# Peptides against a protein of PDB entry 5K2M: the designs that were tried, part 23

Target 1, 273 residues: chain A of PDB entry 5K2M
Amino acid sequence: MRIGITYTVLRREEMAIKERAGEFGEVVMLHEDDLLFPGNYDLDVVIIRNVSHFKALYTARLFESEGIPTVNSSRLIFEAGDKLFATLRLAGKVPVPEWKAALSEGGALRVPDSLGYPLVSKPVFGSWGRLLAKVNDRDSLEAVLEHRKWMKNPLYGIHYFQEFVEKPGRDIRSYVIGGEFVGAIYRYSNHWITNTARGGKAEPCSDPEVEELSVKAWEAFGEGALAIDIFESEKGLLVNEVNPNMEFKNAARVTGADMAGKLVEYAVEVAKT

## One batch from the design tools (peptide; aimed at target 1 T8 K18 V51)

Design b2_p14_7_s3 (made by RFdiffusion4, then SolubleMPNN; from b2_p14_7, 11 letters changed)
Fold by OpenDDE base, seed 1:
Structure b2_p14_7_s3 (fold): chain B 273 residues (1-273), chain A 14 residues (1-14)
Amino acid sequence: as target 1 above (273 residues)
Amino acid sequence: ALEALRRAQREADK
């Protein structure tokens, strides 16, 4: 078996995936600079680890066009990596925060009529809480919308909003690979954005309700490897978002779960189908 | 662009 691994930066995750993949066959590391298409790739499967959502999406689709399956698939990356498209999948299966989408400034200005204040403005793409805004009032909403007009990418003109969820100074990140729950962590922060990449503490989460909800959230997509972000709210557990290009170094360290091994095992299964 | 991507994805899923 020949396993490709595409990457932008050799992180702890990519090193662990490489190491585990070596137990199953020949490993071909493919930096973004090595990726030219069409190409003559002799690979049974490709694990997609490009940092950029769009680079990951296009890389997956390009390998698939050559008959090489990818983990994750371009379909999964597309649907899970867009917050609005992910919400559309999730909302039919699991509890999600109340949300609105607007396609114009005039539409966005009416969002508080449904969600009230405070609300959260999100770009439909991006990671690490970039361009998240807590919008407490009309003046703040107008400011966010004004700034979006000057942003170069047309996707910033897609206005995605959620209710502001009061959290107990933490959120949950779970991991589901091939439909199997692998583990979960609490992410602590003194800021309303609870991302561990911003200096948050991680602790193990052992909660059967989190496990059940995480599997149901994965079933909304029905394939691949997902990190799932869950909020503890007064309404109960809410699935906030999913990530088809997950970081797991903190979760693997804290839980002891072999997330890299599980990802490789799933990629090997995909290669055999 | 997004519609084109969605179409391309649906075609790849066939």
Scores: peptide ipSAE 0.006, ipTM 0.319, DockQ to the pose 0.026
OpenDDE base, seeds 2, 3, 4, 5: peptide ipSAE 0.000, 0.000, 0.000, 0.000; ipTM 0.291, 0.278, 0.296, 0.320; seed 3 fails the geometry check

Design b2_p14_7_s4 (made by RFdiffusion4, then SolubleMPNN; from b2_p14_7, 10 letters changed)
Fold by OpenDDE base, seed 4:
Order: structure tokens, then C-alpha cells, then sequence
Structure b2_p14_7_s4 (fold): chain B 273 residues (1-273), chain A 14 residues (1-14)
């Protein structure tokens, strides 16, 4: 078994994945600078850990074009890594926050007619709550739309909105790998963006409803390793988003779950299929 | 470290 690991930066997650992968076979670390295609890669599977969503997507697709399976697959990265596409998958299987998509400023200006205020503006791509805006009124909406117009990436012209969900000062991040629930954490923050990457505390989450919902959310995609962000709302649990390029150092530390091992085990299974 | 990753991601997403 030869396991590739693509990466941009060697984080704690990549170190843990490397260590666990070494127990299953030969490990080949592949920095982004090492990647040229077409290439002669002698690998049974590649674990994709590129930081950029797009680099991860293209890297996965390039390995797949050479007959090497990836974890996650380019399909999963594409579908799950886009917030709108992920919402389209999730909405058919699990409760999600109310959402609207618009393809123009004129369309976006009508979103409050259905969602009301406050609402959340999201880019369809990106992580760590980047470019999330709580839009409280018309003036704020106009400002967000104006700023988006000047952004270079055309994907910023895709306007994705959610209802603002009142949360109990926390959200839930769960992890599902190969259809198995691996663990979950509460992420605490005094800010409406509860991401632990911004200095939030993490605590273990042991809730059977979270486990069940997390598996169902994963089943909307049907493969790979996903982190799942869940809100506790007055309406019950809502699946907010998924992440096909999950950070798990905090969750692994807090829960004691072998997330790196589970990811490697799944990659080995994928390699054998 | 996180700030550096966030900066890198911002650059890559431009």
C-alpha cells in the first residue's frame, strides 16, 4: 500500500495523518510544489489536504485522471466545498437554515422579501467564516453587494444567503468518515460566528440526535470524510454546512477520537475498491 | 499559524 498525502502546510492534522498512514503502508508526502501533471505517480490512494478548496479539487481530479483514487474525491470536494451546492444536497435529506440564492444584484435585493432581516450573506466558497456578513438592514445589504461587485473572483457574483439563526453561544461540529460517525464537539464563541479557529473553546458533544443527523447529512453526499456544522436553533438542529477538507486537531484533542486513523482507514478501503 | 493560513487562502481565492 502506497499512500500519497497532498498538502500546502504541514499542520497537526497532516502530521497525524502521516503518522497513522505509516502503519498501513508507505507514505509519500506531496507538497503542492511537488505536483506536476500528467505524472508517473505510483500510489494506491491520495489523501487530499491542500488548504485551498480549488487546489484540493483540481489535485483530486488530476490524480483521478491517472486512475488513482482520492480521499476526498473530486466529486465530493466539488459538491461539499461549495456552500450552495452543499445546501442543494443537504436540503433534500436534512433540516437546513432557510436560504436563497441570487445571480444578480437585482435578485439579491429581493432576498429580504422572503428571508427577512437579519440574514447572513455567504460566499459559496471559503472557510473560517471569511466574508460572512450579518446583514441587518437594506443599507448593509447594498454595501455587501457593492463590495462583491469589486471582487475579482466571479464566484463572488453568486449571492448565497441564509436566515440568521440565533444560537446558544455555540454550534456543533461533527465528523463522519465513510458513513461512520467519529465524533462531535461544541464550539463556543461570544460572536455569532462560532468557529474555533477564531479562538473559540471546544467541548465534547455526546448527543444521539447529533450523531443521527450527522450521518444523514453525510448520506446526502454518500462518500468520503466530512466535517458537518450543525446549529442548535429554536426549530431544532439545522445542518448549516459541510467541509470536505476538515480541520480536526481540536476535535481529536477534545474527544480523543482517532480522526486521523479513521481517515487513513477509509483511504485504505478506497484504495482496495 | 492560522492567520498565515487564512492569508494564504485569501490570496488563493482572489
Amino acid sequence: as target 1 above (273 residues)
Amino acid sequence: ELEELMELQRELDR
Scores: peptide ipSAE 0.018, ipTM 0.641, DockQ to the pose 0.063
OpenDDE base, seeds 1, 2, 3, 5: peptide ipSAE 0.014, 0.017, 0.018, 0.013; ipTM 0.567, 0.630, 0.641, 0.573

Design b2_p14_8 (made by RFdiffusion4)
Pose (drawn by RFdiffusion4):
Structure b2_p14_8 (pose): chain A 273 residues (1-273), chain P 14 residues (1-14)
Amino acid sequence: as target 1 above (273 residues)
Amino acid sequence: VAELEAMPRQEVPP
C-alpha cells in the first residue's frame, strides 16, 4: 500500500494525515514541485491536499489520467468546490438559502427583485470568506458589481447571490466522510462572516438535526470527504455550502474526532478500487 | 493562499 499525499505546505492537517497513512502503508509526500505529467507514479491512491483549490482540481484530474484514484476526485473537487454547481446539486435534496445567479451586471441588478435586501454576494470559487459582501441596498450592489467588473478574473463575471440569513451569531461546520457523519462544530464570531480563517472560533456541536441534514447534503454528491456549512435560521437549518479540501484542525481539537484518521481510512478503501 | 504559495519548501520529517 503506497499512499500519496499532495500538498503545498505542511499545515497541521497534512501532518496528521501523513501520520495516519503511515499506519496503513508507505507514505509518499508529493509537494507541488514533485508533480510532473505525464509521469510514472506508483501509487494505489492519492490524498489531494493542495491549498489552491484549482491546483487540487488539476492534480486530481492528472493522477486520474495515470489510473490512480484520488480523494477527493476531480469531479467532486469541481462540483462541490464551485458554489453554483454545488447549489445546483444540493437543490431539491436539502433546504438551502434562496439564491440567484446572473451572467452580467445588468442581470445582477434585477436580483434584488427576487431576493430582496439584504443579500449576499460571493465569488463562485472562493473560500475562507473572501470577497463575501453583505449588500443592503442598490448603491452597495452597484459598488460590488463595479469592483467585480474591474477584477481580471473572468470567474468574477458569474454573479452568485443568496438572501442574507440572520444567523444566531454563529454557523455550523460538519463533516461527512464516505457517508459517515464524523463530527460538527459551531463557528462563532461577532461578525456575520464566521470562518475560522477570518478569526471565527470553534465550539462542539452535538445537535442531532445537523447530523441527519449533513448526511443528506453529502448524499447529493454521493462520494468523498466533505466539510459542510450549515446556517441556523428562523425557518430551520439551511445547507449553505460544501467544501472538498477540508480543514479541520480546530474542529478535531474541539470535538476530539479523528478527522484525519477517517479521511485516511476512506482513502485506503478507495485504494482497494 | 498567496502567502502559503510563497513559502519555501519544507522538510518532511521522518

Design b2_p14_8_s1 (made by RFdiffusion4, then SolubleMPNN; from b2_p14_8, 5 letters changed)
Fold by OpenDDE base, seed 2:
Structure b2_p14_8_s1 (fold): chain B 273 residues (1-273), chain A 14 residues (1-14)
Amino acid sequence: as target 1 above (273 residues)
Amino acid sequence: VEELLALPREAVPP
């Protein structure tokens, strides 16, 4: 078996994936600079680890066009990596934060009539809390909308809003690979944006409700490896978003779960189908 | 079949 691993930056995750993939066959590390298409890739499967959502999406689709399956698939990356498209999948299966989408400023200005204030404005793409805005009032909404008009990417004209969820100073990140729950962590933060990349503590999360909800959230997509971001709210657990290009070094360290191994095992299964 | 020999890329420190 020949396992490709595409990457932008060789992180702890990519190192762990490489190491575990070596137990199943030959490992071909493919930096973004090494990727040219069409190409004669002799690979049974490719694990997609490109940092950019769009680079990951296109890389997956390009390998698929050569008849090489990818983990994750371009379909999954497309649907899960867009917050609005992910919400459309999730909302039919699991509790999600109340949301509205608007395709114009005039539409966006009516969102508070349905959801009230405070709101969270999100871009449909992007990671690490970039361009998340807590919108407390009309003036703040107008400011966010004005700034969006001048952003170069047309996807910033897609206005996605959620209710502001009051969280207990943490969120949950769970991991589901091939439909199997692998583990979960609490991510602590003193900021309303919980992100461990900003110095937050991580602790193991051992909650059967989180496990069940995480599997159901994965079933909304029905394939691949997902990190699932869950909020603890006064309404119960809410699935906020999913990530088809997961970071797991902190979760693996804290839980002891073999996330890299589970990802490789799933990729090997995909290669055999 | 040009073996795309993976160029050794440096690991980024954590």
Scores: peptide ipSAE 0.014, ipTM 0.377, DockQ to the pose 0.123
OpenDDE base, seeds 1, 3, 4, 5: peptide ipSAE 0.009, 0.009, 0.000, 0.007; ipTM 0.433, 0.432, 0.290, 0.481

Design b2_p14_8_s2 (made by RFdiffusion4, then SolubleMPNN; from b2_p14_8, 5 letters changed)
Fold by OpenDDE base, seed 2:
Structure b2_p14_8_s2 (fold): chain B 273 residues (1-273), chain A 14 residues (1-14)
Amino acid sequence: as target 1 above (273 residues)
Amino acid sequence: VDELLALPREAVPP
């Protein structure tokens, strides 16, 4: 078996994936600079680890066009990596934060009439809490909309809003691979944006309700490896978003779960189908 | 450019 691993930066995750993939066959590390299509790739499966959502999406689709399966698939990356498209999948299966989408400034200005304040403005794409805004009032909404109007990417004209969820100074990140719950962590933050990349503490989360909800959230997509971001709210657990290009170094360290191994095992299964 | 995307090919982010 020949396992490709595409990457932008050799992170702890990519090192762990490489190491575990070596137990199953030959490993071909493919930096973004090594990717040229069409190509004659002799690979049974490719694990997609490009940092950019769009690069990951296009890389997956390019390998698939050559008959090489990917983990994750371009379908999954597309649907899960867009916050609005992910919400559309999730909302039919699991509790999600109340949301509105608007396709114009005039539409966006009516969102508070339905959801009230405070709101969270999100871009449909992006990671690490980039361009998240807590919108407390009309003036703040107008400012966010004005700034979005001058942003170069047309996707910033897709206005996605959620209710502001009061969280207990933490959120949950769970991991589901091939439909199996692998583990979960609490991510602590003193900021309303819970992101461990900014120096937050991580602790193991052992909650059967989180496990059940995480599997149901994965079933909304029905394939691949997902990190699932869950909020603890007054309404119970809410699935906020999913990530088809998950970081797991902190979760693996804290839980002891073999996330890299589980990802490789799933990729090997995909290669055999 | 995302600072992470500007890292050398072999760089491990902190």
Scores: peptide ipSAE 0.012, ipTM 0.474, DockQ to the pose 0.378
OpenDDE base, seeds 1, 3, 4, 5: peptide ipSAE 0.008, 0.011, 0.009, 0.008; ipTM 0.446, 0.460, 0.406, 0.495

Design b2_p14_8_s3 (made by RFdiffusion4, then SolubleMPNN; from b2_p14_8, 4 letters changed)
Fold by OpenDDE base, seed 1:
Parts: structure tokens; C-alpha cells; sequence
Structure b2_p14_8_s3 (fold): chain B 273 residues (1-273), chain A 14 residues (1-14)
């Protein structure tokens, strides 16, 4: 067994994955600078750990073109890593926050007629709460839309909106790998963006409803390793988004779950299919 | 860099 690991930066996650992969076979670490295609790669599977969503997507698709399976697959990265495409999968299986998509400013200005205020403006791509805006009124909506005109990437012209969910000063991050629930954490923050990458505290979450909902959210995609963001709302649990390129250092530390081991075990299973 | 291909740099959290 030869296991590739693509990476941008050696984080705690990549080090743990490397260590666990060494128990199953030869490990080939592949920095982004090592990736040229077409290429002659002697690998049975590749674990995708590129930081950039788009670099991860294209890296996965390039290895698949050489006949090498990836974890996650390019299909999963594409559908789960786009907030709108992920919403389209999730909405048919699990409760999600109310959402709207608009393809123009004129469309976006009508979104409050259905969602009301406050609402959340999201880019369809991006991590760590980048370019998220809480929009409290018409003036704030106009300002966000004006700023989007000056952004060079055409994907910023896709206007994705969600209802503002009042949260109890926390959200939930769960992990499902190969259809198995691995663990969950609460992420605490005094800010409406509860991402632990911005200095939030993490605590274990042991809730059977979270476990069941997390598995159902994974089943909307039907493959791979996903982190799942869940909100506690007055309407009950809502699946906000999924991440096909999960960070898990805080979750592994807090829960004691072997997330790196579970990811490697799944990659070895994928290599044998 | 073609402006259409310019992807925002993802900031790695510390």
C-alpha cells in the first residue's frame, strides 16, 4: 500500500494523518510544489489536504485522471465545498436554515422580501468566516452588493443568503467519515461567527440527536470524510454547512477521537475498491 | 494573472 498525502502546510492534522498512514504502508508526502500533471505517480490512494478549496478540487481531479482514487473525491469536494451546492444536497435530507440565491443585484435586493432582516450574506466558497456579513437593513445590503462589484472573482457575483439564526453563544461541529459518526464539539464564541480558528473554545458534544443528524447530512453526499456545522435554533437543529477539507485538531484534542486514524482507514478501504 | 482566474488567497489561520 502506497498512500499519498497532498498538502500546503504541515499542520497538526497532516502530521497525525502521516503518522497513522505509516501503519498501513509507505507514505508519500506531496507538497503543492511537487504536483505536476500529467505525471507518473505510483500510489494506491491520495489523501487531499491542500488548504485551498480550488487547489484541493483540481488536485483530486488530476489524480483521478491518472486512475488514482482520492479522499475526498473531486465530486465530493466540488459539491460539499460550495455552500450553494452543499445546500442543494442537504435540503432534501435534513433541516437547513432558510436560504436564497440571486444571480444579480436586482435579484439580491428582493431577498429580504422572503428571508426578512437580519440575514447573512455568504460567498459560495471560502473558509473561516471570510466575507460573511450580517445584514441588518437595506443600507447594509446595498453596501455589501456594491463591494461585490469590485471583487475580481466572478463567483462573488453569485449572491448566496441565509436567514440569521440566533445561536446560544455556540455552534456544533461534528465529523462523519465513511458514514460513521466519529465525534462532535461545541464551539463557543461571543461573536455570531463561532469559528474556533478565530479563538473560540471547544468542548465535547455528546448528543444522540446530533449524531443522527450528522449521519443523515453525510448520507446527502454518500461518500468521504465531512465536517458538519450544526446550529441550535428555536426550530431545532439545523445543518448550516459541510466541509470536505476538515480541520480536526481541536476536535481530536477535546473528544479524544482518532479522526486521523479513521480518515486513513477509510482511505485504505477506498484503495481496495 | 487573468483576473477571471484570480482566486483569493486563503489565509491559513494561525
Amino acid sequence: as target 1 above (273 residues)
Amino acid sequence: VDELLALPREEVPP
Scores: peptide ipSAE 0.013, ipTM 0.518, DockQ to the pose 0.062
OpenDDE base, seeds 2, 3, 4, 5: peptide ipSAE 0.016, 0.012, 0.009, 0.008; ipTM 0.499, 0.501, 0.498, 0.500; seeds 2, 3 fail the geometry check

Design b2_p14_8_s4 (made by RFdiffusion4, then SolubleMPNN; from b2_p14_8, 5 letters changed)
Fold by OpenDDE base, seed 5:
Parts: C-alpha cells; sequence; structure tokens
Structure b2_p14_8_s4 (fold): chain B 273 residues (1-273), chain A 14 residues (1-14)
C-alpha cells in the first residue's frame, strides 16, 4: 500500500495523518511544489490536504485522471466545499437554515422579502467565517452588494443568504468519515460567528441527536470525510454547512477520537475498492 | 483569466 498525502502546509492534522498512514503502508508526502501532471505516480490512494478549496479540487481530479482514487474525491470536494451546492444536497435530507440564492443585485435585493432581517450573507466558497456578514437592514444589504461588485472573483457575484440563527453562544462541529460518526465538539464564542480558529473554546459534544443528524448529513453526499457544522436553534438542530477539507486538531484533542486514523483507514478502504 | 481565479489568500490562522 502506497499512500500519497498532498499538502500546502504541514499542520497538526497532516502530521497526524502521516504518522497513522505509516502504520498501513509507505507514505509519500507531496507538497504542492512537487505536483506536476501528467505524472507517473505509483500510489494506491491520495489523501487530499491542500488548504485551498480549488487546489484541493484540481489536485483530486488530476490524480483521478491517472486512475488514482482520492480522499476526498473531486466530486465530494466540489459539492461539499461550495456552500450553495452543499445546501442543495443537504436540504433534501436534513433541516437547514432557511436560505436564498440570487444571481444578480436585483435578485439579492428581493431576498429580505422572503427571509426578512437579519440575514447572513455568505460567499459560496471560503473558510473560517471569511466574508460572512450579518445584514440587519436594507442599507447594510446595499453596502454588501456594492462591495461585491468590486471583488475580482466572479464567484462573489453568486449571492447566497441564510436566515440569521440565534445560537446559544456556541455551535457544533461533528465529524463523519466513511459514514461513521467519529465525534463532535461544541465551539463557544461570544460572537455570532463561532469558530475555534478565531479563539473559540472547544468542549466535547455527546448528543445522540447530533450523531444521527451528522450521519444523515453525510448520507446526502454518500462518500468521504466531512466536518459538519450544526446550529442549535429554536427550530431544533440545523445543518449549516459541511467541509471536505476538515480541520480536526481541536476536535481530536478535546474528544480523544482518532480522526487521523479513521481518515487513513477510510483511505485504505477506498484504495482496495 | 488567471487573475480572476486568484482566490483570496487563505490565511490559515496559526
Amino acid sequence: as target 1 above (273 residues)
Amino acid sequence: VEELLALPREEVPE
């Protein structure tokens, strides 16, 4: 068994994955600078750990074009890593926050007619709550839309909105790998954006409803390793988003779950299929 | 075309 690991930065997650992968076979670390295609890669599977969503997507697709399976697959990275495409998968299977998508400013200006205020404006791509805006009124909506016009990436012209969900000063991040629930954490923050990468406290989450909902959310995609962001709301649990490029250092530390091992085990299963 | 695909640098918070 030869296991590739593609990476941009050697984080705690990549170190843990490397260590665990070494127990199953030969490990080939592949920095982004090492990746040239087409190439003669002698690998049974590649674990994709590129930081950039698009670099991860293209790297996965390039290996797949050479007959090498990836974890995650390019399909999963594409569908789960886009907030709108992920919502389209999730909405048919699990409760999600109310959402609207608009393809123009004129469309976006009508979103409050359906969702009311406050709104959350999200880019369809990005991590760590980057470019999230709480939109409390019309003036704020106009300002967000105006700023988006001057952003160079055309994807910023895809207007994705959610209802603002009042949270109990925390959210939930769960992990599902190969359809198995691995663990969950609460992420505490006094800010409406809860993220441990922004200095939030993490605590273990042991809730059977979270476990069941997390598995159902994973089943909407049907493959791979996903981190799942869940809100506790007055309407019950809501699946906010999923991440196919999951960070798990805080969750592994807090829960004691072998997330790196579970990811490697799944990659080995994928290689044998 | 390449500049349009320039993703904002994902600053990984250390």
Scores: peptide ipSAE 0.018, ipTM 0.513, DockQ to the pose 0.066
OpenDDE base, seeds 1, 2, 3, 4: peptide ipSAE 0.019, 0.013, 0.008, 0.014; ipTM 0.516, 0.473, 0.479, 0.475; seeds 1, 2, 3 fail the geometry check

## One batch from the design tools (peptide; aimed at target 1 T8 S52)

Design b2_p15_1 (made by RFdiffusion4)
Pose (drawn by RFdiffusion4):
Structure b2_p15_1 (pose): chain A 273 residues (1-273), chain P 15 residues (1-15)
Amino acid sequence: as target 1 above (273 residues)
Amino acid sequence: SEMEEENEQQAMEEV
């Protein structure tokens, strides 16, 4: 059993994964510099841990082209990692915040007629709560759209919006791996953006409703290891997003759950075809 | 992308 781990830097998550994988077989640490294709790699499975979402997608696709299964797969990395594609997959399967998509500035200006104010603008490929905007009126919408327009990346032209959900000073992050619920936390902040990457704080979450909803959200994709974001609202729990390159150091510490071990166990199972 | 480079840099600084 040879287990590959692709990485950019060795965060605590990557170190814990390397250790757990060592109990099952030879670990082959693959920095981005070690990635060259086409190439001969002798691996039964690769755990994708690249920090760049896009680099993780392409390395997963490249290893798949060498006949080497990846965790997570290139398909899941793309579908689950893009907010719009992921929302299309979650819709009708679990409750989600109301949302709209527009393809131009003019189309985006009509979004408030459907969603109302306040509304949330966020990039389709983003993480760590970056470039999220709470838009309270037309002037703010025009400001966000004007800035998006001048940004180089054509992906900023895909305008994705959600109604603003009044959360109780926190949100929920849960983890489902291979269909098994493995844990959840609250992420607190005095700011409406609660990511731990922006200073949000982890506490254990033992709400049985989140466990069931988290499995249903995972079932919309039917594979892999997903970190799932959930909002509490006056209309019950809402699934906001799913994440295919999960961070969990604060979550594992707070809940005591072995998220790195469960990811590895799942990877060994996929390694057996 | 710039956003991805920023994430990579931040992760490097945290290590």

Design b2_p15_1_s1 (made by RFdiffusion4, then SolubleMPNN; from b2_p15_1, 7 letters changed)
Fold by OpenDDE base, seed 5:
Structure b2_p15_1_s1 (fold): chain B 273 residues (1-273), chain A 15 residues (1-15)
Amino acid sequence: as target 1 above (273 residues)
Amino acid sequence: TEEEEELVERAREEV
């Protein structure tokens, strides 16, 4: 067994994955600068840990073109890493926050007729709460739409909106790998964006409803390793988004779950299929 | 490390 690990930055997650992968075979660390295609890679599987969504997507697809399976697959990275495509998968399986998509400014201006205010404007791509806007009124909506016109990436012209969910000062992040629930945490924040990178406390979440919902959310995609962001709302649990490029250092520390081991075990399973 | 955090933060600027 030869296990590749592609990475942009050697994080605690990549170190833990490397250590665990060493128990199953030879580990080949592949920095982003080492990647040239077409290549003659002697690998049974590649664990994709590129930080960029697009670099991860293209790296996965390039290895797959050489006949080497990846964790996650390019399909999963594509579908789960786009908030709108992820919502389309999730909405048929699990409760999600109310959402609207518009493909023009004129369409976007009618979104409040369905969602009301406040609403959340999200880019379809990006991580760590980048370019999330709480839109409280018409003037704020017009401002967000105006700013989007001047953004160079055409994907900013895809207008994705969600209802604003009042949260109890926290959200839930769960982890499902190969269809197995691995663990969950509460992420505390005084801000409506609950990202742990902004100094939020993490605590273990032991809730059977979270476990069941997390597995169902993973089943909407049917493969790979996903972090799942869940909101506690007045309507109950809502799956907000999924992440195919999960950070888990805080969750592994807080829960004691061997997330790196579970990811490697799944990659070894994928290599054998 | 602070250096790892800076590298991750720079890598986060890339989408």
Scores: peptide ipSAE 0.072, ipTM 0.782, DockQ to the pose 0.135
OpenDDE base, seeds 1, 2, 3, 4: peptide ipSAE 0.071, 0.064, 0.015, 0.072; ipTM 0.779, 0.778, 0.579, 0.781; seeds 1, 2 fail the geometry check

Design b2_p15_1_s2 (made by RFdiffusion4, then SolubleMPNN; from b2_p15_1, 8 letters changed)
Fold by OpenDDE base, seed 2:
Formats: C-alpha cells, structure tokens, sequence
Structure b2_p15_1_s2 (fold): chain B 273 residues (1-273), chain A 15 residues (1-15)
C-alpha cells in the first residue's frame, strides 16, 4: 500500500500521521509544491492535510480525478468546510444554534427580526475564529455589512448568522473518524471565541452525551474524519460547526487517543474499498 | 508558536 499525505506545513499532526502510516505501507509525503496535475500518482489513498480549505478541496478532487481516493473526500471537504453547507447537513440531524442566511444586505438587516441581538456574523469559510463578529446592535450589524461590501472574495457576500450562544467559558471539540468516536476535549477561553490555537487550555471531555451527539453529527455527512465543535448552552448541547481538516495535537496530547492512527486506519480502509 | 504564526499567515493568503 502506498499512502500519500498532502501538506502545507509539517505540523505535529502530519508528523504523527506519517509515522503511523509507515506501519501500513510506503508513505509519500507531498508538499503543496510537489502537487502538479495531472500527475499520474502511484498511490492507493491520499490523506489530505493542506492547511487551506480550498487547496484541500481542490487537491482532493484532483486525486479523485486520477482514481485515487482521499481522506477526506472532496465532497466531505466541500460540505463540512463551509459553515453554511455544514449547518444545512447538521440541522436535520442534531441540535444547532439558531441560524439565518441572507444573500443581500437588505436580507441581512432583517436577520435580527428572527434571531434578535446579540447575534454572531460568520464568514462561510475560514478558521481560528477569523472574521467572526459578535453583533450586539443595529450599528454593529451595519458596520459588518458595510465592511463585507469591500471584501474582494464574493463569498463574503453570503451572510451567515447564528444566535449568540452563552457558553460556560469553554466549548467542546470532539473527533469522529469513520463513524467511530475517538475522543473529545474541553477548550477553555476567557473570550467568547474558544479555540486552543488562540492559547486556550485543553482538558479531556468524557461525556456520553457528547459522544452520542458527535457520532450523530458525523452521520449527517456519513464519511471521513471530522472534528466537531459543540457548545454547552442553556438549551443543551449544540453542534456549532465541523472541520474536515482537523487539528488534533492538543486533543491527542490531552486524551491520549491515537487520532493519527485512527485517521490512517480509516485511510487504509478507504484504500481497500 | 512559530507553527501557529505560519498557519495564521498561510490562512491569510487564502482570503
């Protein structure tokens, strides 16, 4: 078996994936600079670890066009990596924060009539809480909408909003790979945006309700490896978003779960199907 | 971390 691993930066995750993949076959590390298509790659499966959502999406699709399966698939990356498309999948299966989408400023200005204030403006793409805005009032909404008009990427014209969820100074990140729950962590933050990449403390989360909800959230997509962001709210657990290109170094460290091994095992399974 | 800075910078190029 020949296992490709595409990457932008050789992170702890990519190192761990490489190490574990070496137990199953030959490992081919593919930096983004090595990726030229069509390339006639001799690989049985590719693990997609490009940092870019869009680079990951296109890389997966390019390998799939050569008949090489990817983990994650381009379909999963597309549907899970867009916050709105992910919400559309999730909302039919699991509790999610109340949300609205608008395709114009005039539509967006009516969102508070349904969600009230405070609300959260999110870009449909992006990581690490980039361009998240807590919108407390009309003036703040108008400011966010005005700024969006001048953003060059047309996807910023897709107005996605959620209710503001009051969290207990933390959120949950769980990991589901191939439909198996692998582990979960609490991410602590003094800011309303909880993310361990922003200096948040991670602790193990051992909650059967989180496990069940995480599996159900994964089942909304039905394939691949997902990190799942869950909020503890007054309404109970809410699935906020999923990530088809998960960081797991903190979760692996804190839980002791072999997330890299589980990802490789799943990739090997995909290669055999 | 340097790694986090690189990831943030790489992620800025995508936007």
Amino acid sequence: as target 1 above (273 residues)
Amino acid sequence: TEEEEELVEEARKEV
Scores: peptide ipSAE 0.017, ipTM 0.565, DockQ to the pose 0.200
OpenDDE base, seeds 1, 3, 4, 5: peptide ipSAE 0.016, 0.016, 0.016, 0.018; ipTM 0.571, 0.574, 0.558, 0.553; seed 5 fails the geometry check

Design b2_p15_1_s3 (made by RFdiffusion4, then SolubleMPNN; from b2_p15_1, 7 letters changed)
Fold by OpenDDE base, seed 2:
Structure b2_p15_1_s3 (fold): chain B 273 residues (1-273), chain A 15 residues (1-15)
Amino acid sequence: as target 1 above (273 residues)
Amino acid sequence: TEEEEEAVRRAKEEV
């Protein structure tokens, strides 16, 4: 068994994955600078840990083109890493916040007729709550739409909106790998954007409803390793988004779950199929 | 490290 690990930055997660992968076979660390294709790589599986969503997506597809399976697959990265595409998968399986997508400014201006105010404007891509806007009124909506026109990336012209969910000063991040629930944490924040990467406290979440919902959310995609962001709302639990490029250092620390081991075990399973 | 966190932040800014 030869296990590749692609990475941009050697984080605690990548160190833990490397260490656990060493128990199953030879580990080949592949920095982004080492990635040339076609490359004729001698690997049984590659664990994708590139920080960029698009770099991760393309890296996965490039290894797949060499006949090497990846964790996650390029399909999963594509579908789960886009907030709108992820919503399309999730909405048929689990409760999600109410959402609208518009392909024009004129369409976007009608979103409040359905969602009301406040609403959240989201880019379809991005991490750590970047370019999220709480839109309280028409003036704020117009400002967000105007700013989007000047963004160079055409994906910023895809207008994705969600209802504003009032949260109890926290959200939930769960982890499902190969269909197995691995663990969950509460992420505390005094801001409406909850993220531990923004200085939020993490605590263990031991809720069987979270576990069940997390597995169902993973089943909407049916493969790989996902972090799942869940909101506690007045309507109950809502699956907000999924992340096919999970950070888990805080969750592993807080829960004691062997998330790196579970990821490696799944990658070894994928290599054998 | 702060340098590692900054490197991750920059890499994530590239999307």
Scores: peptide ipSAE 0.356, ipTM 0.889, DockQ to the pose 0.139
OpenDDE base, seeds 1, 3, 4, 5: peptide ipSAE 0.347, 0.336, 0.355, 0.348; ipTM 0.886, 0.882, 0.889, 0.886

Design b2_p15_1_s4 (made by RFdiffusion4, then SolubleMPNN; from b2_p15_1, 8 letters changed)
Fold by OpenDDE base, seed 2:
Structure b2_p15_1_s4 (fold): chain B 273 residues (1-273), chain A 15 residues (1-15)
Amino acid sequence: as target 1 above (273 residues)
Amino acid sequence: TEEEEERVEEAAKEV
């Protein structure tokens, strides 16, 4: 068993994955600078840990083109890493925040007629609440739409909106790998954007409803390793988004779950199929 | 530090 690990930055997660992968076989660390295609990679599986969503997506697809399976697959990275595409998968399986998509400014200006205010403007891609806007009124909506016109990436012209969900000063991040629930944490924040990468406190979440919902959310995609962001709303648990390039340092620390080991075990399973 | 790791990661996601 030869296990590749692609990475941009050697984080705690990549170190833990490397250590655990060493128990199953030979580990080949592949920095982004080492990735040239087509290549003669002698690997049974590749764990994708590139920080950029797009780099992760293309890296996965490039290894798959060489006949090497990846964790996650390029399909999963594509579908889960786009907030709108992820919503399309999730909405048929689990409760999600009410959402609207518009393909024009004129369409986007009608979103409040159905979602009301406040609403949340999201880019279809991005992490740590980057370019999230709480839109409280028409003036704020117009400002967000105007700014989107000047963004260089055409994907910023895809208008994705959610209802604003009032949260109890926290959200939940759960982890499902190969269909197995691995663990969950509460992420505390005084801001409407909760993220541990923004100095939020993490605590263990032990809730059977979270576990069940997390597995159902993973089943909407049916493969890979996902971090799942869940809101505690007045109408119950809502799956907000999923992350096919999961950060787990805080969750592993807080829960004691062997998330790196579970990821490696799944990658070894994928290599054998 | 965790904050330094997060800043490096944030910068890497913008590239």
Scores: peptide ipSAE 0.133, ipTM 0.824, DockQ to the pose 0.137
OpenDDE base, seeds 1, 3, 4, 5: peptide ipSAE 0.073, 0.113, 0.077, 0.080; ipTM 0.798, 0.819, 0.797, 0.801; seed 5 fails the geometry check

